# Ledger of designs, part 100: peptides against a protein of PDB entry 8PQO

Target 1, 252 residues: chain A of PDB entry 8PQO
Amino acid sequence: VLLKEYRVILPVSVDEYQVGQLYSVAEASKNETGGGEGVEVLVNEPYEKDGEKGQYTHKIYHLQSKVPTFVRMLAPEGALNIHEKAWNAYPYCRTVITNEYMKEDFLIKIETWHKPDLGTQENVHKLEPEAWKHVEAVYIDIADRSQVLSKDYKAEEDPAKFKSIKTGRGPLGPNWKQELVNQKDCPYMCAYKLVTVKFKWWGLQNKVENFIHKQERRLFTNFHRQLFCWLDKWVDLTMDDIRRMEEETKRQ

## One batch from the design tools (peptide; made by RFdiffusion4, then SolubleMPNN)

Design b1_p17_6_s3 (from b1_p17_6, 10 letters changed)
Fold by OpenDDE base, seed 2:
Structure b1_p17_6_s3 (fold): chain B 252 residues (1-252), chain A 17 residues (1-17)
Amino acid sequence: as target 1 above (252 residues)
Amino acid sequence: MNEVPFSSLTKPLLEIL
C-alpha cells in the first residue's frame, strides 16, 4: 500500500472550484478520444449517510475495446472491468476504484477535502498517527512547467501564460503562491487529495503502486492547469448551468 | 461526479500492460 497526499493550491475559492471542477471534468471528458465509450453507469443517485450528503455514482469501465486483442484474449474474466464508486459531497469527495478480478488485491482510493487555505493543514483526512506518518505530502504547483510532461504541455493550458479577463487572475509567476497572501481580492484554496494505492501482486506491488501514483499526479497536474486556464469559461456559470451541461453531455 | 476523469487514466494504465 502506498499513500500520498497531493496538495493542489489554486487561486480560486472553494465555491468557485465546485463549478470549475464539474465544468472541467465535462470538458476534459469531451476532449478525450473515445470519450465515455465502454462506460456503464450503474448508479447515479443522491445519498445521505453519516451526516454526509451528496451524489453517489457507480460506473463500470469496460476496457475490452481499449486493449489490444491479444491482451483481451489473455485477460482473466473480470480483469478488464474497472469499478468506480464515487461519493461527491463537496467539499468532500471520495472515489474508490476496484477490479473484478483483483478483488481485494487492487484498490485506488482518492479522498479529497477542499479547504480555503494554502495547503498548510496536516492530516486533514484525520488518519491515525501510525498511518499518517507513512503519507508523503506532495505539492502540485500548477504554474511549474517542470512538473508537466512535454507531451502534455499546451500553451493555452499554461497558468504561467494565462490571464483571466473576467477575474484578472494570472499569469501565475514563480512566486504566485506567496503573492496570494498579499492579494486581498484573490481567493485561494487547496485540494487535499489523499490517494491510497494497493496492488498486491508478488514482485510488482511497488512498481505498479508507484506507477499509478505517477499517473494520478500527472492527471491532477494537467486537470488543474486546465481548470485554471478555463476560468473565464466557467467562473460565471451556476450549478444549474453545470447540470444542464451534464445532461447535454449525457445525450451525446 | 468523479474527482478526475478516470477515462484519462485508462491510457496510462494500458501503458502498464
Scores: peptide ipSAE 0.065, ipTM 0.789, DockQ to the pose 0.584
Fold by OpenDDE base, seed 5:
Structure b1_p17_6_s3 (fold): chain B 252 residues (1-252), chain A 17 residues (1-17)
Amino acid sequence: as target 1 above (252 residues)
Amino acid sequence: MNEVPFSSLTKPLLEIL
């Protein structure tokens, strides 16, 4: 098991981020060819548990059409079915990813707290001290080009170049986080993403767990760069606007 | 109605698998 807490600082409020996240997910999904193919929604309902209230979703990702034919032919039953269970109780979110074939030997859990700070809180997920001491804290700087793979880099998604017309935020210089503390007119937040990866196959555990973390980090970096650079597209939207956009996307 | 958008986390993992 490998745990890392990714801390993504953004020059947006927690309330703004709720809209921005939903917009950016929807927009990213539109930009992906075949993004809806092979996704089965089993459950989408409100939940209330242990004082947590939100939306619960259970999705299956059928990867049979997404893998090479030889992989499909060799894959055991259920190996290409990924289950995603998500609890969205913003500002808290939890996602659990499992595989039918690997069962308890595979887990990706992502727990996110969105806080109105600069990533300074320790153990925001309230882990036991013994567990917390094994968590690596990883700061993601959306302005740092060195954290972006060359193949993922787009100039229109570069926070170091982007300036919001609607809000005046950006571009984000090398010291933008330090400068933000002095800018009373600019909101900020941190997404604290505790990622738990378990891959319990002898000889491959560390390799696969580290690989998954590398991909998660890449994803978080790129997504939040997009979210910020799309600020002018979503900052004036309401939650109702987002819901309408999601419904329209499903009908296409 | 899929009110919760696709996890921004799962899709890139699916692209990598």
Scores: peptide ipSAE 0.044, ipTM 0.777, DockQ to the pose 0.201
Fold by OpenDDE base, seed 3:
Structure b1_p17_6_s3 (fold): chain B 252 residues (1-252), chain A 17 residues (1-17)
Amino acid sequence: as target 1 above (252 residues)
Amino acid sequence: MNEVPFSSLTKPLLEIL
């Protein structure tokens, strides 16, 4: 098991981020060619548990069409079915990813708290001290080009070049976080993303767990760069606007 | 809607496969 807490600081409020996240997820999904193929939505319902209220989703990603024919033919039953269970109780979110074949030997869990701070809180997910001492805290800087792979880099998604017309935010220079503290009118938040990766296969555990973390970090980096650079597209939208857009997309 | 579409994770996962 490998745990890391990714801390993503953004020059947006927690309330703004709720809209921006949903917009950016929808937009990113549209940009992924064939992303909707092989996705089965089993459950999409409101939930209430232990005072937490939100939306619960259960999706199955059928990867049979996404892998080479020989892999599909050799794959054990259920090996190409990925289950995603998600609890969205913003500002808290949880996603659990499992595989039918691997059962308890595979887990990706992503738990996120969105806080109106600069990533200064320790153990926001309230882990036991013994567990917390094994968590690596990783800061993601959306303005740092060195954290972006060349193949993922787009100039239109570069926070160091983007300036919001609607809000005046950006471009984000090398010291943008320090400068933000002095800008009383600019909101800020941190997404604290605790990622738990378990891959119990002897000889491959560390390799696969580290690889998954590397991919998660890459995804979080790219996503939040997009979210910020799309600020002018979503900042004036309401949650009701987002809900309407989601319903319109479901009808297509 | 989830934080990041798992479809975005699928491509990296397929690179493993």
Scores: peptide ipSAE 0.061, ipTM 0.786, DockQ to the pose 0.550
Fold by OpenDDE base, seed 1:
Structure b1_p17_6_s3 (fold): chain B 252 residues (1-252), chain A 17 residues (1-17)
Amino acid sequence: as target 1 above (252 residues)
Amino acid sequence: MNEVPFSSLTKPLLEIL
């Protein structure tokens, strides 16, 4: 098991981020070729549990059409079915990813708190002290180009070049996080993303767990760079606007 | 749809397979 807490600082408010996240997810999904194909939505309902109130979703990703034919032919039964269970009780979110074949030997869990701070809280997910000692805190800097793979880099998604016309935020210089403290009119937040990865195959555990974390970090970095650089597209939208856009997309 | 923020996680998972 490998645990890391990714801390993503953004020059947006917690309330703004709720809109921006939903917009950016929808936009990113549209831009992915073959997005949504092989996705089965089993459950999509409101929930209330342990003081959390939000939306619960259970999706199955059928990867049979997404992998090469030789992989599909050699894959064990259930190996290409990924279950995603998600609890969205913003500003808290939890996602649990499992596989039918691997059962207890595979888990990806992502637990996120969105806080109006600069990533200064320790153990925001309230882990036991012994468990917390094994968590690496990883700061993602959306302005740091060195954290972006060359194949993922787009100039239009570079926070160090982007200037929001609507808000005046950006471009983000090397010291942008320190400068936020002095900018009373610029909101800020941190997404604290505790990622738990379990892959219990002898000889492959460390390799696969580290690989998954590398991919998660890459995803979080690219996504939040997009979210910020798309600020002028979503900052004036309401949650009701987002819901309408989602409903319109379902009807197509 | 409460879109799970990381439906894009499928792509990284495909790179693992």
Scores: peptide ipSAE 0.051, ipTM 0.787, DockQ to the pose 0.356; fails the geometry check

Design b1_p17_6_s4 (from b1_p17_6, 9 letters changed)
Fold by OpenDDE base, seed 5:
Structure b1_p17_6_s4 (fold): chain B 252 residues (1-252), chain A 17 residues (1-17)
Amino acid sequence: as target 1 above (252 residues)
Amino acid sequence: MNEVPFSELAKPLLEIL
């Protein structure tokens, strides 16, 4: 098991991020080739548990069409079916990813708290002290080009070049996080993403767990760069606007 | 709604499988 807490600081409020995240997920999904092919939605319902209120979703990703024919022919039954269970109780979210074949030997868990701070809280997920000692804290700087792979880099998604017309935020210089403290009118937040990866296969555990974390970090970096650079597209949207966009996307 | 686009996670996972 490998745990890392990714801390993503953004020049947006916790309330703004709720809209921006939903917009950016929808936009990113439209830009992906193959869209919803092989996605089955089993459950999509409100939940209430232990004072937490939100939306619960259970999806199955059938990857048979997304792998080469030889992989599909050799794959054990259930190996290409991935289950995603998500609890969205913003500002808290939890996603659990499992595989039918691997059962308890494979787990990806992502738990996120969105806080109106600069990533300074320790153990925001309230882990036991012994468990917390094994968590690596990883800061993602959306303005740092060196954290972006050359193949993923787009100038229109560069926070160091982008300036919001609607809000006046950006471009994000090398000291942008320190400058936020002095800008009374600029909101800020941190997304604390605790990622737990388990891959219990002898000889491959560390390799696969580290690989998954590398991909998660890449995903979080690119996604939040997009979210910020798309600020003018979503900052004036309401949650009702987002719901309409989601309904329109489901019909396509 | 998903915290991150799962399709972006699926591609790397397919390279491992």
Scores: peptide ipSAE 0.058, ipTM 0.792, DockQ to the pose 0.582; fails the geometry check
Fold by OpenDDE base, seed 2:
Structure b1_p17_6_s4 (fold): chain B 252 residues (1-252), chain A 17 residues (1-17)
Amino acid sequence: as target 1 above (252 residues)
Amino acid sequence: MNEVPFSELAKPLLEIL
């Protein structure tokens, strides 16, 4: 098991981020070739549990069409079915990813708190001390081009170049986070993303767990760069606007 | 709904699964 807490600081408010996240997920899904193909939504309903109120989703990603024929033919039964269970009780979110074949030997869990701070809180997910001491805190700087793979880099998604017309935010210079403290009118937040990865296969555990974390970090980095650079597209949207957009995306 | 688009993670995961 490998745990890392990714801290993504953004020059947006917690309330703004709720809209921006949903918008950016919807847009990213539209931009992905075949992004909705092989996705089965089993459950999408409100939930209330232990004082947490939100939306619960259970999706299955059927990857049979996404792999080469030889992989599909050799794959064990259920190996290409990925289950995603998500609890969205913003500002808290949890996603649990499992696989039918690997059962308890595979887990990706992502737990996110969105806080109106600069990523300064320790153990925001309230882990036991013994567990917390094994968590690496990883800061993602959306303005740092060195954290972006060359193949993922787009100039239109570069926070160091982008300036919001609607808000005046950006471009983000090398010291943008420190400068935020002095900018009274610029909101900021941190997404504290605790990622738990378990891949219990002999000889492959560390390799695969580290690889998954590398991919998660890459994904978070690119996503939040997009979220910021798309600020002018979503900052004036309401939650009702987002809901309409999500419905339209489901029909495509 | 989702933390991030899972489809973006799927392709890299398929390289190891």
Scores: peptide ipSAE 0.053, ipTM 0.789, DockQ to the pose 0.632
Fold by OpenDDE base, seed 3:
Structure b1_p17_6_s4 (fold): chain B 252 residues (1-252), chain A 17 residues (1-17)
Amino acid sequence: as target 1 above (252 residues)
Amino acid sequence: MNEVPFSELAKPLLEIL
């Protein structure tokens, strides 16, 4: 098991982020070729548990169409079915990813708290001290080009070049986080993403767990760069606007 | 809604698998 807490600081409020996240997820999904193909939504309902209220979703990703025919033919039953269970109780979110074939030998869990701070809180997920001491805290700087793979880099998604017309935020210079403290009118937040990766296959555990974390970090980096650079597209939207957009997308 | 499109996660996972 490998745990890391990714801390993503953004020059947006927690309330703004709720809209921006939903918009950016929808937009990113549209940009993916074959997005939604092989996705089965089993459950999408409100939940209440232990004072947590939100939306619960259970999706199955059927990867049979995403792999070569020979892989599909050789894959054990259930090996190409990935289950995603998500609890969205913003500002808290939890996603659990499992595979039918691997059962308990595979887990990706992402737990996120969104806080109106600069990533200064320790153990925001309230882990036991013994567990917390094994968690690596990783800061993601959306303005740092060195954290972006050359193949992922787009100039239109570069926070160091983007300036919001609607809000005046950006471009984000090398010291943008320190400068935020002096900018009383610019909101900020941190997404604290505790990522738990478990891959129990002997000899491959560390390699695969580290690989998954590397991919998660890459995804978080790219996503939040997009989210910020799309600020002018979503900042004036309400949650009701997002809900309408989601309903319209379901009908297509 | 999910935090990140899973399809981007699936692609790297398929390379492992």
Scores: peptide ipSAE 0.049, ipTM 0.782, DockQ to the pose 0.638; fails the geometry check
Fold by OpenDDE base, seed 1:
Structure b1_p17_6_s4 (fold): chain B 252 residues (1-252), chain A 17 residues (1-17)
Amino acid sequence: as target 1 above (252 residues)
Amino acid sequence: MNEVPFSELAKPLLEIL
């Protein structure tokens, strides 16, 4: 098991981020070829548990159409079915990813707190001290081009170049995080993403767990760069606007 | 809603399965 806490600082408020995240997820999903193909929604309902209230979703991603024919033919039963269970109680979110074939030998868990700070809180997920001492804190700087793979880089998604017309935020210089403290009119937040990766195959555990973390970091970096650079597209939207857009997209 | 678009996770996961 490998745990890392990714801390993503953004020049947006916690409330703004709720809209921006939903918008950016929707846009990213539209840009993916066949993004909706093979997605089965088993559950989509409100939940209340242990004082947490939110939306629970259970989706199955059937990857049979997303892999080459030879992989599909050789894949064990259930190996290409990914289950995603998500609890969205914003500003807290939890996602659990499992696979039918691997069962207890595979887990990706992402637990996120969105806080109105600069990533300064320790153990925001309230892990036991023995567990917390094994968590690496990883800061993602959305303005740092060195954290972006060349193949993922787009100039229109570069926070160091983008300036929001609607908010005046950006471009984000090398010291943008320190400068936020002095900019009373610019909101900020940190997404504390505790990622737990478990891959219990002998000889491959460390390799695969590290690989998954590398991919998660890449995804978080790219996603939040997009979210910020799309600020002018979503900042004036309300949650009701987002819900309407989601409903319209489901009808198409 | 999902923490991250799963479609972005699917491809890397397929590389390791």
Scores: peptide ipSAE 0.066, ipTM 0.796, DockQ to the pose 0.598; fails the geometry check

Design b1_p17_7_s1 (from b1_p17_7, 6 letters changed)
Fold by OpenDDE base, seed 1:
Structure b1_p17_7_s1 (fold): chain B 252 residues (1-252), chain A 17 residues (1-17)
Amino acid sequence: as target 1 above (252 residues)
Amino acid sequence: SEAEKAFNNLFSKLSIS
């Protein structure tokens, strides 16, 4: 088991982020070839449990068409079906990813708290002390180009170049986080993303767990760079606007 | 690698939070 807490600081408010996240997810999905191909939505309903109220989703990702033929032919039954269960009770979210074949030997859990701070809270997910001491805190700086792979880099998605016309935020220089403290009119937040990866297979545990973390970090970095650089597209939208856009997309 | 391509495809579709 490998645990890391990724802390993503953004020059947006917690309330703004809720809209920006939904917009950016939708936009990113449109840019991907094949869209939702191989995705089956089993459940999408509101839930209320232990004082937590939000939206619950259960999706299956069928990877049979996404892997080479020889992999598909050699894969055990259920090995290419990924289950994703998500509880969205913003500002708290939880996603659990499992596999039919691996069962308890495979787990990806992502728990996120969105807080109006600069990533200074320790153990925001309230882990036991013994567990918390094994968590690596990883700061993602969306303005740091060195954290972006060359193949992922786009100038139009570079926070160090972007300036919001509507809000005046950006570009983000090397010391933007320190400067943010002195900018009373600029809101800020941190997404605390605790990622738990378990891959219990002798000889491959460390390799696979580290690989998955590398991919998650890459995803978080690219996504939040996009979210910020698309600020002018979503900052004036309301949650009702987002809901209407989602409904319109479902009807197509 | 082929594994990297498969994972990249998967992660781009995930509704992670």
Scores: peptide ipSAE 0.029, ipTM 0.696, DockQ to the pose 0.518
Fold by OpenDDE base, seed 4:
Structure b1_p17_7_s1 (fold): chain B 252 residues (1-252), chain A 17 residues (1-17)
Amino acid sequence: as target 1 above (252 residues)
Amino acid sequence: SEAEKAFNNLFSKLSIS
């Protein structure tokens, strides 16, 4: 098991982020080739558990058409079906990813707290001390180009170049976080993403767990760069606007 | 790798994105 807490600081408020996240997820999904092909939504309903109220989703990702033929032919039954269970109770979110074949030997869990701070809280997910000491804290700087793969880099998604016309935020220079503290009119938040990866195959555990973390970090970095650079597209939207957009997308 | 591409496509569509 490999645990890391990714801390993503953004020059937006917790309330703004809720809209921006939903918008950016929808936009990113549209930009991906193949759209929603291979994704089955089993459950999408409100939930209430232990005082937490939110939206629960259960999706199955069928990867049979997404892998090479030889992989599909050799894959055991259920090996190419990935289940995603998500509990969205913003500002708290939890996602659990499992595989039908691997069962208890494979787990990706992502738990996120969105807090109106600069990533200074320790153990925001309230882990036991023994567990917390094994968690690596990883800071993601959306303005740091060196954290972005060349193949992922887009100038229009570079926070170091982007300036929001509607809010005046950006561009984000090398010391943008320090400067943010002195800018009383600019909101800020941190997304604390605790990622738990478990892959219990002898000889491959460390390799796969580290690989998955690398991919998650890459995803978080790119997504939040997009979220910020798309600020002018979503900052004036309401949650009702987002819901309408989602409904319109489902009808197409 | 082709496997990496498949995973990248999957992760980009995750609800936690």
Scores: peptide ipSAE 0.028, ipTM 0.694, DockQ to the pose 0.532
Fold by OpenDDE base, seed 3:
Structure b1_p17_7_s1 (fold): chain B 252 residues (1-252), chain A 17 residues (1-17)
Amino acid sequence: as target 1 above (252 residues)
Amino acid sequence: SEAEKAFNNLFSKLSIS
């Protein structure tokens, strides 16, 4: 098991982020080739548990068309079906990813708290001390180009170049976080993303767990760069606007 | 790699929490 807490600082408020996240997820999905292909939504309903209220979703990702034919032909039953269970109780979210074939030997869990701070809280997910000492805290700087792979880089998604017309935020220079403290009119938040990866196969555990973390970090980095650079597209939207957009998308 | 592409495609479609 490998645990890392990714801390993503953004020059937006927690309330703004709720809209921006939903917008950016939808937008990013549209940009992906074969978007929605092989995705089955089993459940999408409100939930209430232990005082937590939100939306629960259960999706299955069928990867049969996403792997080479020979892999598909040789893959055990259920090996190419990925289950995603998500609890969205913003500002708290939890996603659990499992595989039918690997069962308890495979787990990706992503738990996120969105806080109106600069990533200074320790153990926001309230882990036991023994567990917390094994968690690596990883700060993601969306303005740091060195954290972005060349193949992922797009100038229109570069926070170091983007200037929001509607809010005046950006571009984000090398010291933007430090400068933000002195900018009373600019809100900020941190997404604390505790990622638990378990791949309990002898000889492959460390390799796969590290690989998955690398991919998650890459995803978080790129996504939040997009989210910020798309600020002018979503900052004036309300949650009702987002809900309406989602409903319209379902009809298409 | 093909595997990397598959994972990238999958992760991009995941619900981001």
Scores: peptide ipSAE 0.028, ipTM 0.693, DockQ to the pose 0.585; fails the geometry check
Fold by OpenDDE base, seed 5:
Formats: sequence, structure tokens, C-alpha cells
Structure b1_p17_7_s1 (fold): chain B 252 residues (1-252), chain A 17 residues (1-17)
Amino acid sequence: as target 1 above (252 residues)
Amino acid sequence: SEAEKAFNNLFSKLSIS
């Protein structure tokens, strides 16, 4: 098991982020090769549990068409079916990813708190001390080009070059986080993303767990760079606007 | 690799929490 807490600081408010995240997820999904192919939505409903209220989703990702033919032919039954269960109770979110074949031997869990701070809280997810001491805190700086793979880099998605016309935010220089503290009118937040990865197969555990974390970090970095650089596209939208957009997309 | 591409495609479609 490998745990890391990714802390993503953004010059947006917690309330703004709720809109921006939903918009950016939708936009990024449209741009992705293969679209919604192989995705089955089993459940999408409101939930209440232990005082937590939000939206619950259960999706199955059928990966048969996403792997080479020889892998598909040799894969055990259920090995290419990934289940995603998500509880969205913003500002708290939880996603659990499992595999039918591996059962308890495979887990990806992503738990996120969105807080109006600069990533200074320790153990925001309230882990036991023994567990918390094994968590690596990883700061993602969306303005740091060195954290972006060359193949992922786009100038139009570079926070160090982008300036929001609607809000005046950006570009984000090397000291943008320190400068942000002095800007009373600029909101800020941190997404604390605790990622738990378990791949319990002898000989492959460390390799796969590290690989998954690498991919998650890459995803978080690119996504939040996009979210910020798309600020002018979503900052004036309301949650009702987002809901309408989602409904329109479902009808297509 | 093809495996890396498959994972990237999967993760990009996952619900980000």
C-alpha cells in the first residue's frame, strides 16, 4: 500500500472551484480519445450517510477495447472491468476504484477536502497517527513548468502565461503563492487529495503502485493547469448552468 | 507503451474527486 497526499493550491475560492471542476471535467472528457466508450453508469443518485449529503455514482469501465488484442484474449474473466464508486459531497469527495478479478488485492482510493487555505493543514483527513506518518505530502505547483511532461505541455494551458480577463488573476510567477497572501481581493484554496493505492501482487506491487501514483500526479497537474487557464470560460457560470450542461450532454 | 496509454485514457475519464 502506498499513500500520498497531493496538495494543489489554486487562486480560486472553494465555491468557484466547484463550478470550475465540473466544467473542466466535462471539457477534458470531450477532448479525450475514445470519449465515453466502454463506460457503463449503474447508479447516479443522491445519498445521505453519517451526516454527509451528496451525489453517489457507480460506473463500470470496460477496458476490453482499450488494451491490445493479446491482452484481451489472455485476460482472466473480470480483469478488464474497473468499478468506480464516487461520493461527491463537495467540499468533500471520495472515489473508490476496484477490479472484479483482483477483488481486495487492488484498490485506488482518492479522498479530497477542499479548504480555503494555502495547504498548511496537517492530516486534514484525520488518519490515525501511525497511518499518517507513512503519508508523503506532495505539493503540486500549477505554475511550475518543470512538473509538466513535454508531451503534455500546451502554451494555452500554462498558468505562467495566462491572464484572466474577467478576474484579472494571473499570470502566475515563481512567487505567486507568496504574492497571493498580499492580494486581499484574490481568493485561494487548496485541494487536499489523499490517494491510497494498493496492488497486492508479489513482484509487481511497488512497480504498479508507484506507476499509478505517477499517473495520478500527472492527471492532477494537467487538470488543474487547465482549470485555471479556463477560468474565463467557467467563472461566470452557476451550478444551475452546469447542471443544464450536464443534462444536455446526457441527451446527446 | 500500450498499457500506459490505456491507463492514461482510463484515468482521464475517471471522476476526479
Scores: peptide ipSAE 0.029, ipTM 0.699, DockQ to the pose 0.580; fails the geometry check

